# Peptides against a protein of PDB entry 3VZA: the designs that were tried, part 4

Target 1, 98 residues: chain A of PDB entry 3VZA
Amino acid sequence: RVERLCKSKELFEERLGLEIRRIHNEQLQFIFRHIDHKDPDKPYMFTLSINEQGDYEVTSCTPPLDCISEFQLKVRETNNFSAFIANIRKAFTALSFK
Target 2, 62 residues: chain B of PDB entry 3VZA
Amino acid sequence: AAYVTQLYYKISRIDWDYEVEPARIKGIHYGPDIAQPINMDSSHHSRCFISDYLWSLVPTAW

## One batch from the design tools (peptide; made by RFdiffusion4, then SolubleMPNN)

Design b1_p8_4_s3 (from b1_p8_4, 3 letters changed)
Fold by OpenDDE base, seed 1:
Structure b1_p8_4_s3 (fold): chain B 98 residues (1-98), chain C 62 residues (1-62), chain A 8 residues (1-8)
Amino acid sequence: as target 1 above (98 residues)
Amino acid sequence: as target 2 above (62 residues)
Amino acid sequence: SLLEKLLE
């Protein structure tokens, strides 16, 4: 099972171009790659935490997204975390076209 | 770690087939509707195309 | 925690 879990993580990272890291203060960092077809290794990332009210809060976003605050509101309303991450990737993709 | 795999499933709703050759991307996507198979030869596509395709399976409706 | 909320 341990070997399978390690392989699973590697497959998801490579195939989705998404790395997930635990960082300080009980936060998660989401790092997207494979966004820019001309520079597949260029990272697009954001960090996530839980605020004092127990709600999801985006603590950083690089590069900045003007829609990130709206997405934060939407995920709080719907609790649809899958759509939250997918919409962020779509926004990063749009940004990569300038 | 186990929690990471669970997060990836929560996000993508994809379950991989781990018993195929490395160049084969095979699995199942479990969306709101019926499950859809994934089966592609990675050697025929760029890394960006593969990722874009897989993410296209994930609904963006809130 | 964040992980507990995500995995509940």
Scores: peptide ipSAE 0.635, ipTM 0.960, DockQ to the pose 0.635
Fold by OpenDDE base, seed 2:
Structure b1_p8_4_s3 (fold): chain B 98 residues (1-98), chain C 62 residues (1-62), chain A 8 residues (1-8)
Amino acid sequence: as target 1 above (98 residues)
Amino acid sequence: as target 2 above (62 residues)
Amino acid sequence: SLLEKLLE
């Protein structure tokens, strides 16, 4: 099972171009790659925490997204975390076209 | 760690087939309506195309 | 915690 778990993480990282890291103060960092077809290794990232009210909170976003505050509101309302992450990637993709 | 794979599943709803050759991207996407198979030869696609394709399976409706 | 909320 340990080998399977390690392989699973590697497959997801490469195939989805998404790395997930635990960082200080009980936060998660989501790093997207494979966004810009002309620069596949360019990272697009955001960090996520939970505030004192127990709500998801985006603590950073690089590059910045105008829609990130709306997405934060939507995920709080719907609790659809999958759509939250997918919409962020969609927004980063749109941004890469400038 | 197990929590990492759980997060990836929560996000993507993809379950990989771990018994196939490395060049084969095979699995199942569990969408809201019906499960769909994933089966592609990675050697015939760019990394960006593969990622874009897989993310296209994930619904963005809230 | 964040992970608890995500995995619940």
Scores: peptide ipSAE 0.636, ipTM 0.961, DockQ to the pose 0.632
Fold by OpenDDE base, seed 4:
Structure b1_p8_4_s3 (fold): chain B 98 residues (1-98), chain C 62 residues (1-62), chain A 8 residues (1-8)
Amino acid sequence: as target 1 above (98 residues)
Amino acid sequence: as target 2 above (62 residues)
Amino acid sequence: SLLEKLLE
């Protein structure tokens, strides 16, 4: 089962082009690749924490997204984490065309 | 770790078939209505196309 | 924690 878990992580990272890392102060870093078809390895990333109120908080976003604050509000309201991540990727994709 | 796999499932709602050849991307996407199969030959697609396709399965409606 | 919230 441990072997399967390791394989699972590798498959998700490669196929979704999404790496998830634990970073300092109990945060998660989400790193998207495969966004720019001309530069598939270029990372697009954001970090996530939980604030004092227990709400999701985006602590960084590189490159910056105008919509990230709105998405943070939406995920707090809906608790739809899947849509949160998917919308961020969609926004990064749109940004890569500029 | 198990939590990583759980996070990926929470995000993508995809369950991979781990028993197929490496070149085969096979699994199931569990959408809000009905589960849909995933079955791709990765050798026929770019990494970016594959990722874009898989993410297209994930609803963006809040 | 963040993970607890995500995985609840």
Scores: peptide ipSAE 0.640, ipTM 0.961, DockQ to the pose 0.634
Fold by OpenDDE base, seed 5:
Structure b1_p8_4_s3 (fold): chain B 98 residues (1-98), chain C 62 residues (1-62), chain A 8 residues (1-8)
Amino acid sequence: as target 1 above (98 residues)
Amino acid sequence: as target 2 above (62 residues)
Amino acid sequence: SLLEKLLE
């Protein structure tokens, strides 16, 4: 099971181009790669925490996204974390074409 | 750690087939309707194409 | 915690 879990993580990281890291102050960092086809290793990332009210809070976004605050509101309202991450990736993808 | 793979499933709804050769991207996407198989030869695609394709399976509707 | 909320 341990070996399978390690392999699973590696497969997801490579295939989705998404790395998930624990960082200080009980936050998660989501790092997207494979966004820019001209620069596949260029990272697009955001960090996530929970505020004092227990709500998801985006604590950083690099590069910045105009829509990130709206997405934060949407995920709080819907609790659809999958759509949250997918929409962020979509927004980063659109940004890479500018 | 188990929590990481659990997060990936929560995000993507993909379950990989871990018994195939590395060049084969095989799994199942569990969407809102019927589950759909994933079966790609990675040697015929760029890393970016593969990622874009897999993410295209994930609904963006809130 | 964040993980607890995500994985509940």
Scores: peptide ipSAE 0.645, ipTM 0.961, DockQ to the pose 0.612

Design b1_p8_4_s4 (from b1_p8_4, 4 letters changed)
Fold by OpenDDE base, seed 4:
Structure b1_p8_4_s4 (fold): chain B 98 residues (1-98), chain C 62 residues (1-62), chain A 8 residues (1-8)
Amino acid sequence: as target 1 above (98 residues)
Amino acid sequence: as target 2 above (62 residues)
Amino acid sequence: SLLEKLLQ
């Protein structure tokens, strides 16, 4: 089962082009690749924490997204984490065309 | 770790078939209505196309 | 924690 878990992580990382990392101060870093078809390895990333109120908080976003604050609000309202991540990827994709 | 797989499922709602050949991307996407199969030959697609396609399965409606 | 919230 441990072997399967390791394989699962690798498959998701490669196929979704999404890496998830634990970083300092109990945060998660989400790193998207495969966004720019001309530069598939270029990372697009954001970090996530939980604030004192227990709400999701985006602590960094590289490159910056104008919509990230709105998405943070939406995920707090809906708890739809899947849509949160998917919308961020969509926004990064749109940004890559500029 | 198990939590990583759990996070990926929470995000993507995809369950992979781990028993197929490496070149085959096979699994199930569990959407809000009905489960849909995933079955791709990765050798026929770029990494970016594959990722874009899989993410297209994930609803963006809040 | 963040993980606890995510994995609820």
Scores: peptide ipSAE 0.679, ipTM 0.962, DockQ to the pose 0.632
Fold by OpenDDE base, seed 1:
Structure b1_p8_4_s4 (fold): chain B 98 residues (1-98), chain C 62 residues (1-62), chain A 8 residues (1-8)
Amino acid sequence: as target 1 above (98 residues)
Amino acid sequence: as target 2 above (62 residues)
Amino acid sequence: SLLEKLLQ
């Protein structure tokens, strides 16, 4: 099972172009690659925590997204975390076209 | 770690087939409707195309 | 915690 879990993580990272890291203060960092077809290794990332009320809070976003605050509101309303991450990737993709 | 795999499933709703050759991307996407198979030869596509395709399976409706 | 919220 341990070997399978390690392989699973590697497959998801490569195929989705998404790395997930635990960082300080109980936060998660989400790092997207494979966004820019001309520069597949260029990272697009954001960090996530929960606030004092227990709600999801985006603590950083690089590069900045003007829609990130709206997405934060939407995920709080719907609790649809899958759509939250997918919409962020779509926004990063749009940004990569300038 | 196990929690990472659980997060990836929560996000993508994809379950991989781990018993195929490395160049084969095979699995199942579990959407709101019926499950859809994934089966592609990675050697025929760029890394960006593969990622874009897989993410296109994930609904963006809130 | 964040992970508890995500994984519940």
Scores: peptide ipSAE 0.681, ipTM 0.961, DockQ to the pose 0.635
Fold by OpenDDE base, seed 3:
Structure b1_p8_4_s4 (fold): chain B 98 residues (1-98), chain C 62 residues (1-62), chain A 8 residues (1-8)
Amino acid sequence: as target 1 above (98 residues)
Amino acid sequence: as target 2 above (62 residues)
Amino acid sequence: SLLEKLLQ
């Protein structure tokens, strides 16, 4: 089971170009790569926590996204976490075209 | 960790076939309507193309 | 916790 879980994590990281890390203060860090086709290893990342009201909160975003506050509102309204992550990746992709 | 694989499924709705050779990207995407197979030869594509393709399967509608 | 909310 441990070996299968490790393999699963590695496949998702490579194929989706998405790494997920637990960091201090009960937060998750999401690191996207494979965004810029001219620089595939360049990271695009954000961190996520829950505030005192129990709502999702983006605590950092690098590089910054103008739309991140709207996405935070949308995920709170819809609870569609999949669309939340996919839209962030789409926004990072658009940003990479400068 | 088990929670990590659970998160990846929650995000992507993809289940991989772990029994194929490393060069084959095979699995199933479970969309809102019907399940769709994934079956790619990774040697024919860049890492960025593969990632873009897989993410294109994930709906962005809220 | 964050994980409990995500994986509930």
Scores: peptide ipSAE 0.679, ipTM 0.962, DockQ to the pose 0.598
Fold by OpenDDE base, seed 2:
Structure b1_p8_4_s4 (fold): chain B 98 residues (1-98), chain C 62 residues (1-62), chain A 8 residues (1-8)
Amino acid sequence: as target 1 above (98 residues)
Amino acid sequence: as target 2 above (62 residues)
Amino acid sequence: SLLEKLLQ
C-alpha cells in the first residue's frame, strides 16, 4: 500500500499538474502547473489555512486573483472543496491568457 | 502519505488504474451523476492538454 | 485543524 500511495501522489501531481505541500502554521500550499500552454512549468499557487472561527482562509495567492475572496466565501457557504479548487484553477487559466 | 491521496480524491473524484503501462492514463471519474471512465494515451497529448482535460471533468458548480 | 476539516 505504501508503494501505491507514493505512485498515486506522483500520478496526481503529473496528470493534474497540482502539487500539495504542508507548510508552517498548519497550512497547505496548492501549486498548479500546466496552466499556460506556452509555459507549462510556470507555477500558479495559493495557500490555505483555517482561521480561529474554523473557516477556510486563503492566506496568499500568486499571482493574485480578484475572485479569490468570493471563492473563499462560496466554499464557506457550500463546503464544496472540489468546486473551490477547480474554480481557482479555472481563474488561473483565464488569467494566463491576459 | 495517505492524507495526500485522500485530498486528491476529494478534489478530483478520480481513482486511477495503477496496473496499466505508464503511458496509459486510465481511471474512473466519479461525478455527481454517473461515473465516467478515463482512458487515454499520454504520448499523444501535451501535459497541458491532459491536465486541462482531467480538470474539465471536475464540476465547478458550487 | 485544517486537515481534520478537509478529511471529515
Scores: peptide ipSAE 0.673, ipTM 0.962, DockQ to the pose 0.633

Design b1_p8_5_s1 (from b1_p8_5, 3 letters changed)
Fold by OpenDDE base, seed 3:
Structure b1_p8_5_s1 (fold): chain B 98 residues (1-98), chain C 62 residues (1-62), chain A 8 residues (1-8)
Amino acid sequence: as target 1 above (98 residues)
Amino acid sequence: as target 2 above (62 residues)
Amino acid sequence: SEEEFIES
């Protein structure tokens, strides 16, 4: 089972270009790559926690996104975690087109 | 590891086929409509194209 | 709790 879980994580990391880390103080770090086709290894990242009220809270975003506060509001309203992550990736992609 | 793999499914709704050769990207994407198969030769595409394609399967409507 | 990320 451990071997299968490790393989699963590796496949998702490579194919989605998304690394997920559990970090201190019960937070998650999301690291996107494969965003900029001219620089595939360039990271785009954000961190997420659950605040005292039990709501999702973005604690950092690099590079910064103008839309991140709106997305935080939308995920609190809809509880659509999948759309939340996908929209952040779409926003990072748009930002890469300088 | 189980926690993180559960998150990947929660986000992508993809279940991989772990029995195929490494060059074959095979799996199933679920919902919200009907399940759709994934089956592509990774040697024909860049890493960025593959990621963009897979993310295009994930709905962005709230 | 980290479990709230999955259950939310």
Scores: peptide ipSAE 0.073, ipTM 0.939, DockQ to the pose 0.036
Fold by OpenDDE base, seed 2:
Structure b1_p8_5_s1 (fold): chain B 98 residues (1-98), chain C 62 residues (1-62), chain A 8 residues (1-8)
Amino acid sequence: as target 1 above (98 residues)
Amino acid sequence: as target 2 above (62 residues)
Amino acid sequence: SEEEFIES
């Protein structure tokens, strides 16, 4: 099972171009690559935590996204974590063309 | 590792086929509607195209 | 670099 989990993680990292890291203070770091077709290894990153109220909170975003606060509100309203992450990637993709 | 892999499924709703050769990207996407198969030859596509395609399977509607 | 984006 452990070997399968490791393989699964590696497949997702390469195929989705998304690395997920658990970091200190119960935070998650999401690192997107394969965003810019001209620079596939360029990282686009945000960090996520659960605040004192129990809500998702984006603690950092590099490069910054104007829409990140709206997405944080939307995920709190809908609890649609999948759409939250996918919309962030979509926003990073749009940013890569500017 | 289990927590992170669970997050990947929570995000993508993809279940990979782990028994095929590494160059074959094979799995199933479980969207809100009918499940869709994934079956690609990675040697025929760029890394960015593959990622964009897989992410296109993930609904962005809230 | 990519390492600059990753916290431990």
Scores: peptide ipSAE 0.032, ipTM 0.932, DockQ to the pose 0.545
Fold by OpenDDE base, seed 5:
Structure b1_p8_5_s1 (fold): chain B 98 residues (1-98), chain C 62 residues (1-62), chain A 8 residues (1-8)
Amino acid sequence: as target 1 above (98 residues)
Amino acid sequence: as target 2 above (62 residues)
Amino acid sequence: SEEEFIES
């Protein structure tokens, strides 16, 4: 089981270009790569926590996204975590063309 | 590792086929509609294309 | 907690 879990994580990291790290203070760091086709290893990242109210809270976003606060509101309203992450990636992708 | 793996599934709704050769990207995407197979030869695509394609399977509607 | 990410 452990070997399968490790392989699964590696496959997701490579294929989705998304690294997920557990960091201090019960936060998650999401690191997107493969965003800029001219610089595939360039990272686009954000960190996420659960605040004292139990709501998702973006604690950092690099590079910054104008839409991140709206997405945070949307995920709190819908609880659609998948769409939340996918929309952030979409926004980072759009940003890479500027 | 189970925690992170669960997050990947929660995000992507993809289940990989772990029994195929490394160059084969094979799995199933479980969207809100009918499940769709994934079956790609990674040697035919860039890393960025593969990622873009897989993310295109993930709905962005809230 | 981190478990809230999985459960939500």
Scores: peptide ipSAE 0.077, ipTM 0.939, DockQ to the pose 0.037
Fold by OpenDDE base, seed 1:
Structure b1_p8_5_s1 (fold): chain B 98 residues (1-98), chain C 62 residues (1-62), chain A 8 residues (1-8)
Amino acid sequence: as target 1 above (98 residues)
Amino acid sequence: as target 2 above (62 residues)
Amino acid sequence: SEEEFIES
């Protein structure tokens, strides 16, 4: 099963262009690539934690997104984690067009 | 690894076929409607196109 | 570099 899990992770990283890392203080780091077709390896990143109230909180976003606060509100309202991540990628994609 | 792998499924709702050749992107995407198959030849597409296509399967409606 | 970005 460990071998399958490792292969699964590698396939998701390559195909989605998304790396997920567990970092200190029980946070998650999300690194998107394959956003800019002219520079596929350029990273777009945000970090996520659960705050003291038990809500999702974005602790960093590079480059910054104007819509991130709204998305944080929406995921707290809907608990739709999938839409949350997908909308962030969509926003990063829009930002890559400058 | 198990935790992160579960996150990928939670996000994408994709289940890969692990028994195909490396260049074949094959799996199933699950969603509110009927499940849809994924079956691509990676050699026919750029890395960015593949990622954009797969993410297009993920609903952005809240 | 990307490594520095990820490690930050």
Scores: peptide ipSAE 0.029, ipTM 0.930, DockQ to the pose 0.858

Design b1_p8_5_s2 (from b1_p8_5, 6 letters changed)
Fold by OpenDDE base, seed 1:
Structure b1_p8_5_s2 (fold): chain B 98 residues (1-98), chain C 62 residues (1-62), chain A 8 residues (1-8)
Amino acid sequence: as target 1 above (98 residues)
Amino acid sequence: as target 2 above (62 residues)
Amino acid sequence: DEQALIDS
């Protein structure tokens, strides 16, 4: 069971180019790679927490995204966490083209 | 580890096949409609292509 | 809070 969990994490990290870290103060850090085809290891990241009202809150985003506040609103309205993460990756991809 | 792997499934809806050779990317994507198989040779693609392809399976409609 | 993320 433990071995399978470790292998699962490694496969997701490599294949999705997404690392997920649990950090202090009950936050999650999402680190995207494989965004820029010319620099596959370049990281694009954001952090997420649950605020006092119980809503998703983006606490940082590097590089910054103009659309991140709108996505935060959308995920609160729809509760579609999958679409939330996928749309952020899509936005980072668009940004990588400068 | 269990929590993070659960997040990966929540995000991607992908279940990997762990019994294949390391270079084979095999699994199942569970969308809202019919499940779709994943089966590709990683040695034939760049890391970025593989990631882009897998993310293309994830709906972005809210 | 972490469980809330999974359940959301």
Scores: peptide ipSAE 0.131, ipTM 0.945, DockQ to the pose 0.036; fails the geometry check
Fold by OpenDDE base, seed 4:
Structure b1_p8_5_s2 (fold): chain B 98 residues (1-98), chain C 62 residues (1-62), chain A 8 residues (1-8)
Amino acid sequence: as target 1 above (98 residues)
Amino acid sequence: as target 2 above (62 residues)
Amino acid sequence: DEQALIDS
């Protein structure tokens, strides 16, 4: 099972171009790659935590996204975590076109 | 590792086929209405195309 | 808190 879990992580990282890291203070770091077709290894990232109220909170976003605050509101309203992450990727993709 | 892999499934709703050769991207995407097979030859596509395609399977409706 | 991310 451990071997399967390791392989699973590697497949998701490569195929989705998404790395997920557990960082200090019980936060998650999401690192997108494969966004810019001209620079596939360029990272687009954000960090996420659960605040004192128990709500998702974006603690950083690099590069910054104008829509990130709205997405944070939407995920709090809907609890649709999948759509939250997918919409962030879509926003990063749009940003890569400048 | 279990926690992170659970997050990947929560996000993508994809379950990979772990028994195929590395060049074959094979799995199942579990959408809200129907399960859709994934079956690609990675040697025929760029990394960015593959990622874009897989993410296109993930609904963005809230 | 991490489990809350999965459960939400």
Scores: peptide ipSAE 0.142, ipTM 0.947, DockQ to the pose 0.036
Fold by OpenDDE base, seed 2:
Structure b1_p8_5_s2 (fold): chain B 98 residues (1-98), chain C 62 residues (1-62), chain A 8 residues (1-8)
Amino acid sequence: as target 1 above (98 residues)
Amino acid sequence: as target 2 above (62 residues)
Amino acid sequence: DEQALIDS
C-alpha cells in the first residue's frame, strides 16, 4: 500500500505538474509547474490553511493573484475544492502570458 | 502519503492505471456525470501539454 | 483540521 501511495504521488506530481506538501502549522503548500510552456519548471505556488473559524484561508500566493481572494470566498461558499484548485491553476496560466 | 493522494483524487478525480509502462498515461477521469478514459503516449507530448490536457478535464464551474 | 480538507 505504501509503495502504491508513493507511486501515485509521483504520477500526480509529474502529470498534473502539482506538488502538494504538508507544512508546519497544519498548512498545505501547492506548487504548480508546467504552467509556462517556455519555462516548465517555474513554480507557481500558494499555501492554504484552516483558520480559527474553520474556513479555508490562503496564507500566501506567489506570484500574487488578484483573483485569489475571490476564489477563497467561492470555495467557502461552494465547498468545491476541485474547482478552487483548478481555477487557481487557470489563473496562474493566464498570468504566465503577461 | 495517504492524505496527499486523497487530495489529488479530490482535486483531479483521476484514478491512474499503475500497471502500464511509464510512458503510457492511462487512467480514468470521474466527472460528475460519466467516467472517461485517459490513454496517452507521453512521448508524443510535452510535459506542459500533458498537464494542460489533464487539467482541462477538471471542471472549473463553482 | 487536515482531515477537514479531505471531508470538505
Scores: peptide ipSAE 0.148, ipTM 0.947, DockQ to the pose 0.036; fails the geometry check
Fold by OpenDDE base, seed 3:
Structure b1_p8_5_s2 (fold): chain B 98 residues (1-98), chain C 62 residues (1-62), chain A 8 residues (1-8)
Amino acid sequence: as target 1 above (98 residues)
Amino acid sequence: as target 2 above (62 residues)
Amino acid sequence: DEQALIDS
C-alpha cells in the first residue's frame, strides 16, 4: 500500500507537473512546473486554505494572477475544485507567454 | 500520502496503469460523459508537451 | 478542514 501510494504521487508529480504539499495551519501548497517550455523547471505556485466561514481562500499566488479572485469566487459558487485548479494552470500558462 | 493521491484524482480524474514499463504513460481519464484511454510513449515527447496534453483532458467549464 | 477539501 505504501509503495503504491508513493509511486502514484511520483507519477502525478512528473506527468502533470504538479506538486502538492501539506503545510502548517491546514494549508495546501500547489506548485506547477512544465509551464514554460523554454524553462520547464520554473515554478508557478499558490497556497489554499479553508477560512473561518468554511470557504476556500487563496492565501498566496506567485507570480500574481489578476484572475485569482474571480476563480476563488467561482469555486465557492460551484464547488468545482477540478476546474478551479485547471483554470489556474491555464492562467499561469498564458502569463508565461508575456 | 493517501490524502495527496486522493487530491490528484479529484483534480485530474486520471487512474494510472502501474504495471507497464516506465516509459509508457498509460491510464484512464474519467470525464463527465465517457472514459478515455491514455496511452503515450514518453520518449517521443517533452515533459511540457506531456503535461499540457494531460491537462487538456481536464474540463475548465465551471 | 482537510477532509472538507476532498468532500467538496
Scores: peptide ipSAE 0.130, ipTM 0.946, DockQ to the pose 0.035

